# Designs tried in a protein design run: peptides against a protein of PDB entry 8OXM. Part 236

Target 1, 371 residues: chain A of PDB entry 8OXM
Amino acid sequence: FKAEFRLAGGVNLPKIIDCVGSDGKERRQLVKGRDDLRQDAVMQQVFQMCNTLLQRNTETRKRKLTICTYKVVPLSQRSGVLEWCTGTVPIGEFLVNNEDGAHKRYRPNDFSAFQCQKKMMEVQKKSFEEKYEVFMDVCQNFQPVFRYFCMEKFLDPAIWFEKRLAYTRSVATSSIVGYILGLGDRHVQNILINEQSAELVHIDLGVAFEQGKILPTPETVPFRLTRDIVDGMGITGVEGVFRRCCEKTMEVMRNSQETLLTIVEVLLYDPLFDWTMNPLKALYLQQRPEDETELHPTLNADDQECKRNLSDIDQSFNKVAERVLMRLQEKLKGVEEGTVLSVGGQVNLLIQQAIDPKNLSRLFPGWKAWV

## One batch from the design tools (peptide; made by RFdiffusion4, then SolubleMPNN)

Design b2_p23_1_s1 (from b2_p23_1, 10 letters changed)
Fold by OpenDDE base, seed 5:
Structure b2_p23_1_s1 (fold): chain B 371 residues (1-371), chain A 23 residues (1-23)
Amino acid sequence: as target 1 above (371 residues)
Amino acid sequence: DKVLEERNKKIVENLEEEALKLA
């Protein structure tokens, strides 16, 4: 290991370290402290399984539909080493960095990222109607710019078009698989883009199996399909390539129901895999930037032994696991809101839910639904 | 700059029309 480290952006300030392998190759490592990386490791194995299913199908294989995966080595419940995704940047760093963000560069007369966040924080405790009105004002004065990512990185028009297509396919594959697994917390710092492939890398997989719906501010969208995410697809937006890739991914997932249910069942009952939402994790994920100063590190996790009898904890856990499996089975059958949908009908409903300004306006302001 | 942007915009519009015909 080299003695020098760089800080990655984000609340936990993960350390980027360079290590020399026994093969003499330099490799970048991300060291996360205070995070349980076991969930990330388990979800990477599930993504590898989904990739295997997608490679078996001719239609998804021809389209190169895959989820980008990375190596995770959990060291403890509070530490681990990630293979740093070299040549990736958080989409939030590209779009809304304070100094050099694409919104500031291409739209200097729009609201700043800070002004947008402030306006949405001011209405956080207000009615859904007031949140919707302020969200529409923010969206009117903060226009999407993510099309410029591929234009800056790929100067050749044929390469540019190929990379925009790879991006659109990556969004579609990760959106549908993420929905099936109930992946939440898809804020702009938890989604990386590869600067060479234009494919997405999803990190921080600690909200899964729809546990985002039980947060203090519940998640109201199936995946991230915000205006900048759509702008990166080009003029057709969600129509054509994106929709068709979602449908082909959903078809493979639905046709693999037994395999997916069996694997998720084993994971839900693994005593080493803590997928359940706890109150401390919920507070941490929806912490206000202003409240970072008041959370004294003295919440010893040890003292809140809520003496719920072990038997009542186990019974409550089993009932939550059963509900997760039932909801996964419904998704894989195309059951939405008590109705059985075709693959095209289900994908259409999910797209409409993900782009609905009413759903987007209800999200936690830290999710940045206007980006 | 503006002439390169307008040329790139026209190349992009043509590639998008061709991609819509192939979809």
Scores: peptide ipSAE 0.028, ipTM 0.507, DockQ to the pose 0.013
Fold by OpenDDE base, seed 3:
Structure b2_p23_1_s1 (fold): chain B 371 residues (1-371), chain A 23 residues (1-23)
Amino acid sequence: as target 1 above (371 residues)
Amino acid sequence: DKVLEERNKKIVENLEEEALKLA
């Protein structure tokens, strides 16, 4: 370890530590505090298994469909070392950095990221109709710019195209795999982009198995497919490469139903894998520090040990785990809203749900659905 | 700027059609 560390931005102030390996190579490590990195570690193992399934299928292998993974070394229930993805940047840092974000550079007459957030915060407790109207106003005055990421990084047109294709494939694979696993909290800081490969790296995997739907402001989209995410795909948007890659990924997932169910079942019943949403975690996810100006609730964590009898906890947990497995089985059968869909029908429904401005306008403002 | 954007846009469109053939 080097003697110096850098703070990464964010609530938990993760420490970036440069480590010299026994091979003499410097590796950046992100030390997260307070977060259970076991969740990230477990989800990385699931992603590796999904990648193995995708690599076995000729069509997904030909398309190089993979979800990017990173090494997680959990040190404790509340600490661990993430291999920092060297040469990655949060998409939010590229797009909406207050100083020199792409929206400010390419769209200087649009609303600032701060103005957009403020407008959406003002309507957070309002009706869905008022949220939708303000979201549409924000969207009109905050036009997507993520196409410029690949244009800035890749000056050669052939390289630029290959990288935009890699991006589109990465979005498709991660969106479908993420949907199957019920991955939530896909805000712009939890999605990194590799500056060399243009592939996405999903971090902070603590909201899984649709636990984002039980947040105080429930998640209303299956994955992040916001206007900037789509703009990065280029002129075809969600059509063509993205849709086909989603369909091919979904086909492999559906054909691997037994394997995926067995894996998820083992994980849901692992006593070391706390995938359930708790009130403190829900508060943490939806009380972002941009709101921290006034209310320090001194939540005296009075240990109201609601000693729910161990039996009632176990029965309630088992019922939630069974419901998660049933819903996973439905997804893998193409059952959506009680209807069995084809792969193309299911993928189409998911795309429509993800891009619907009515769904996007209902998200927690911190998710930044206008980006 | 605009001419480079239009040229890039055409190169993009042609390459997208080729990727759609390869996909």
Scores: peptide ipSAE 0.031, ipTM 0.645, DockQ to the pose 0.013; fails the geometry check
Fold by OpenDDE base, seed 4:
Structure b2_p23_1_s1 (fold): chain B 371 residues (1-371), chain A 23 residues (1-23)
Amino acid sequence: as target 1 above (371 residues)
Amino acid sequence: DKVLEERNKKIVENLEEEALKLA
């Protein structure tokens, strides 16, 4: 290991360290000192399985449909080392960095990211109607700019086009796989984009199996398909390549129902894999920037052994696991809102749900659904 | 500049149609 480290941003101040492998190659490692990486590690294994299914199918293989994975080595319940995604940037850093974000550069007369966040935070406790109106005002005054990512990175028109296509395919694959696994909406800092491939890397997989729906502000979208995510696809947006790649990914997922159910069942009942949402985790995920000062990190989750009988905890857990499996089975059958849909019908519904301003306006403002 | 932008736009549109045929 090199003696120098860099801090990655965030509450836990993860350390980026450079290490030289036994092969003489330098590799960047992210050392998380307070985060449970077990969920990330498990979800990477599930993504590798999904990639195996996608590579077996001729149509998804021809389209190079893959979800990007990274190596995670959990060291403890609160620490681990992950292979830092070298040559990636958080989409949130590119879009809404305070100094040099693409929104500020390309849309200097639009609302600042801070103004947008403030406006949406002011209505956080208001009606859905008031949230929708303010979200529409924010969206009108904060226009998407993510098309400029590929334009800045890829100056050759043929390369630019190929990379925009790779991006669109990556969004499609991650959206459908993410929907099947119930990842929900993803914070803009938890989506990395590779500066060479234009593929997305999803990190910090602490919300899975639709556990985002039981947050204090529940998720209302099947995946992140915000205006900037769509803008990165170019002029066709969600139509053409994105839709078709979603359909082909969904077709493979639905045709792999038994395999997916079996693997997810094993994971849901793994005592080492705590996928359930707890109140402390929910508070952390939807914490207000103002509340960062009062949460002393000393609340060891250990001491609230509320002696709920082991039987009542186990029965509650089993009922949640069964509900997750039933919902996964429904998704893989194309059952949406009690109706069996075709692959095209299901994908269309999911796209419409993900881009609906009414759904986006109801999301937690901290996750920046206007970006 | 505008002529180069229009030419690049047309190249991109043609590449989009070809990629839609290959997709």
Scores: peptide ipSAE 0.030, ipTM 0.577, DockQ to the pose 0.012; fails the geometry check
Fold by OpenDDE base, seed 1:
Structure b2_p23_1_s1 (fold): chain B 371 residues (1-371), chain A 23 residues (1-23)
Amino acid sequence: as target 1 above (371 residues)
Amino acid sequence: DKVLEERNKKIVENLEEEALKLA
């Protein structure tokens, strides 16, 4: 390992280290120092299974619908090495880097990313109406620019069109698979884009099975479909290719209900797989930049064996697992808000929920729903 | 393999300890 490291960004500030292999090759590795790697590894296995289902169906195979996966090597309970997604950049880094971000380059007269964040943080404890008004003001003065990613990277018009199509298919597949698994909204630093394929790679999968809905600021969208994410699709936005790819992905997921339920059931009851939201994780995910200074984790929580009666913990866990399985079964049946929807109806509802400014304005400001 | 695992384990322990000092 080299003595130098870089930060990859994101909530958990994973360290990028350069490793020289025994073969003399330099390899970039992402090192995470917290429990999230097991969850990432498990979610990669579920994504590989979803990819297998998508490859078996002729309509999804013809569209090359896949969720990008990466290798996770867990080294301990709290640590491991990710195979660094070589040739990827965080969408957040491309869009809102303070030095050379695309918003600053293409929209120099718009609000800065910092001004947008400040305005939304000021209204965080306010009414939904006040949040919506400030979010609309922010959106009016912070216009999407993600179309320029493909335009900068792919100068040939035919290649540009093909890569924009690959991006749109990748967003569709990851959005629907992410919805089924309950990944919710994704921080812009936890979505990587491949600079050669224009496909997305989702990292930091520590929120799953709708656990984002039980955060202090609950998630209000089924997946990230913000204005920049849509702008990257080009002039058709969510219509045409994106919608059709969502519908075809959802059709495969719904037709694979028994397989998906069986696999998720095994994972939910795996004693080595902690998917539950804990208070420390919830606090960490929704920390204010100002609150980073005072939370010294005095991990001087003595191992007081709080002999919490094993029976009451097990009963509470089982009830949460059963509720997750029930909600997964509902999604796979097309049950939304007590109504059975067609694939097209369900996908339409999810798209409308994901792009609704009222839902976006209610998200945690740290996740930058205006980007 | 085992020597690589032990070396990786020690590097991770040191990175966890440094991450705890930076938090």
Scores: peptide ipSAE 0.000, ipTM 0.290, DockQ to the pose 0.036

Design b2_p23_1_s2 (from b2_p23_1, 10 letters changed)
Fold by OpenDDE base, seed 5:
Structure b2_p23_1_s2 (fold): chain B 371 residues (1-371), chain A 23 residues (1-23)
Amino acid sequence: as target 1 above (371 residues)
Amino acid sequence: SEVLKERNEKIVKNLLEEAEKLA
């Protein structure tokens, strides 16, 4: 490794380091602290399996439907090295960077990213009605700009159209695979975009199997399909290419239910794979910028073994694992809210849930649902 | 190989400790 580093964006300020391989090639690496990268490593293996299933189907293969993967080398429970995807940027850095974000450049008269965040933080403890009203005001005064990503990066019109199509397909594939696996914490710093392919790279996979629903502010959307995410698809939005790619991905997942259930079962009972939400992780993920100053001392509190009897821990774990498997089986059968849906019906419900401003207004302000 | 591994582990450790101070 080189001794020099660069900061990447995000709360944990991950460090980008250069390494020289045994082949004499320089490669960028991302060093994360305080995160269990074992979960990322396991989820990358599940994504590789999903990609294998998608490549076997003629319709998904013709559409090049894949979820982007990266190499993870866990060093400890709280540290590891990621293969940094060279030529990727967090969507949050492009959209809402404080200095030169696309919202500031293209919409200088709209609310600033800071004003939007402040308004939503002020109503965080308020009613759902008050949150909805303020969210609608924020959305009216903060118009989407993510269409400009492809316009800035791809000057040739034919290349621009191809890359916008690749983006839309990547959003569809990752949204459906992410929903099936119950992937949460899809804030704007946990989603990278490749500046050459226009494909998305999902990072920080530490909220899976719907554990985002048991956060202090529960997740209310199946995946990120916010206004900027939709704006990047162009004039048709969620209709046409996105919807069809979601349906074709969902068809492959539902037709592969036995394989998916068997692999997820093995992972849920792996003693080395901690997928469960703990109170400290929940506090960390939903820390307020104002509360960061007070909670810093308590993160150095020793692993106080909550001396729950080992037997009560194991029984509680098994019941949660069984519930996760049952819910995964329901999703793969198209069971939503006690009703069996067709692939088109299920995909339609998920799209409606993801774009509903009532659901979006209820999310934690750090998720930035207005972006 | 071992000396290079130990040096790399020390570099990664120092980088993590400094990232933790900036967060």
Scores: peptide ipSAE 0.000, ipTM 0.294, DockQ to the pose 0.035
Fold by OpenDDE base, seed 4:
Structure b2_p23_1_s2 (fold): chain B 371 residues (1-371), chain A 23 residues (1-23)
Amino acid sequence: as target 1 above (371 residues)
Amino acid sequence: SEVLKERNEKIVKNLLEEAEKLA
């Protein structure tokens, strides 16, 4: 490792370090000092399995449908080294995080990201109707700009077109795989885009198996398909390439149901894989930016020996695991709301759910569903 | 059952090793 490090920003102050491999190549590494990377490591393995399934199928292989993976080396329960995705940027950084964000650059008269967040935070405890009205006002005054990512990075029209297709395919693959695995909505900082390939890299996989639905503000979308995500696909939006790539990905997933069920069953019953949502994790994921000052949860998990009988914990865990497996089996059979759907019908339902402003307006405001 | 777990772990391991060869 080089002696120099950079901060990647964020609450946990992850350190970007350069290392020289035994091959003499320099590689950037992200050292997270307070995050459990075990879940990320496990989910990367599951993504590699999904990629293997996608590569075996001729239709998905021809379309180069893959979910981007990164190397994760957990060093402890609270630290690890990520292969830093060199040449990637968080979509949130490109869109909204800096004064140079694409929204401010291309839409200077729109609401600021802060104004949007404030408006949605003010209605967080209000009715769904009030949330919807404010979300629609925010959306009207915060127009999507993510189309400009590919336009800024790829000046040649033919390259631009190819990269926009690569992006659209990456969104489709990650959306369907993410739905099957129950990743839910993804915070805009937890989606990286590769500046060379235009493919997405999903990081911080701390919510899986629909555990986002049991958050204090439950997830209401199957995956992130917000207006900026759609805008990056270009004029056709979700129609055409995206839909077809979702259908082909879903077809492979459904045809691989036994393999996927087997993999997920092993993972759900792995005592080293804590996929269950706990109250502290839920608080951390949905913490208000204003409350960041006081609650450093020293996750000193040590002291409260809540002597919950081992039997009651195991029974509750088993029931949750069984429910996750049943729901996964339903997804892989195309069972939605008690009805068996075709691949096209299921994908259509998921797209409609993901883009529905009523569903988006009900999301946790911290996850910026208007971006 | 433990036998099913061990079988499933072996299937997952073999799939992982195949994925690593394809990556």
Scores: peptide ipSAE 0.000, ipTM 0.305, DockQ to the pose 0.021
Fold by OpenDDE base, seed 2:
Structure b2_p23_1_s2 (fold): chain B 371 residues (1-371), chain A 23 residues (1-23)
Amino acid sequence: as target 1 above (371 residues)
Amino acid sequence: SEVLKERNEKIVKNLLEEAEKLA
């Protein structure tokens, strides 16, 4: 490692360090000092497995369907080294950066990102009807601009078309794999875009196996397919390439049912893999910007007193794990809302659920469903 | 940490190899 470090942005101020590999190449590493990277590391391995399944199938291999992965090395329960995703930017930084965000540049007369967030926070405790009305007003006055990402980065029309296709494929693959694994917390800072490949990199994999549904504000969408995500696909939107790539990914996942169930079962019962939602994690994920100042995680709470009877915790844990496995089996059988769907029917339902303004309006305002 | 990574990599590898035998 070099003696010099840079600060990355964000609340936890992770350190970017340069290291020289055994190959003599310099690589940037991100050192997280407060996050449990074990969950990210395990989920990256699951993504690598899904990629192996996708490479075995001729139809998904021809389409180059892959979920982007990064190297994670967990050092402790509270520290790890991850590969810094060089040449990636959070989609939120490109879209809604306060000074030079694409919404401000291309739509200067629209609501600011701050105005949109404020309006949605004001209705956070209101009815679903009031949330929907305000969400529709926000959406009317905050039009999508993510098409400009590929247009700014790729000036050659043939390259631009190829990169837009790579983006659309990446969204499709990550959406379906993410749905099967029940990946949550897909806010605009947890999704990076590669500035060279236009592929998405999903980070912060701490909400999996539908644990986003047990948050104080439940997650109501299967994956992020918001207006800007769709706008990045260009004029075809969710139709054509995206839908076909979702269907082909879902076909591979459903045909790999036994493999996926066996792997997820081992992971759910791994005592080193904390996938369960806890109240502190839930509070951290859905904290208000005003509450950011007081939650110094004095996670110096002694490990001792949560001696809830090991038997009652274990029985509760086992019942949650069994429910996760049953729901995963249903997804892989195409069982949605008690009905067995075809791959096309299931993918269609998931797309409709993900783009439904009623579902999007119910999300936590920090998820930024209008982006 | 490395032992956990190697163990998890080995678990995933073994599960992939078992899945290849079942396929």
Scores: peptide ipSAE 0.005, ipTM 0.347, DockQ to the pose 0.019
Fold by OpenDDE base, seed 3:
Structure b2_p23_1_s2 (fold): chain B 371 residues (1-371), chain A 23 residues (1-23)
Amino acid sequence: as target 1 above (371 residues)
Amino acid sequence: SEVLKERNEKIVKNLLEEAEKLA
């Protein structure tokens, strides 16, 4: 380890450290404190299994459909080292950086990212109708610009086309795999883009198995398919390459039902893998800027020993785990809202749910559904 | 820490070996 560290942004102030390996190579590492990096480590293993399934299938292999993975070394329940994804940037940093963000550069007359955030925060406690109207006004005055990522990074037209294709494939694969696993908290800082490959890297995998639906503001979309995400695909949007890659990914997932259920079952019953949503985690994920001041760290997690009998905790946990497995089995059978869908029908429903401005307007403002 | 690492490595190895047998 080098003696110098840099602070990465964010509430937990993760430390970027440079490590010299025994091979003499410098590797950047992100040291997260207070996060259960075991969740990230476990989800990376599940992604590696999904990648193995995708590589076995000729149609997905031919399309190079993979979910990008990173190395996680958990050091404790509340600390670990992530191999920092060198040559990646958060999509939010490219799009909505206050000084040099692509929205400000390409759309200087649109609302600022701050104005959009403020407008959506003002209606956070309002009706769904009021949220929808304000969301539509924000969207009208904040037009997508993510097409410019590939145009800025890849000046050669042939390379640009290949990279836009790689991006679209990466969005499709991660969206479907993420949906199957019930991956939540897909805000613009939890999705990195590789500046050389144009592939996405999903980080902070602590909201899984649809636990985002039990947040105080429930998640209403199956994955992030916001206007900028779609704009990065170019003129075809969600049609053509994206849809076909989603269908081929979903086909492999559905055909691998037994393997995926067995893997997830082992993980759900692992006493070291705390995938359940707790009130403190929910508060952390949906904390308001105004509420930061009063949370003195004096809530020792020790005092809410509500002695629910160990038996009642175990029975409640088992019932939640069974519901997660049942819902995973339904997804892998194409059961949506009690109806069995074809792969194309299921993928179409998921795309429509993900792009629906009514669903997007209901999300927590920190998720930035207008980006 | 080492015992937890060994346990996790064993779980992962068993999951990989089971996934290879189901292949």
Scores: peptide ipSAE 0.000, ipTM 0.315, DockQ to the pose 0.019

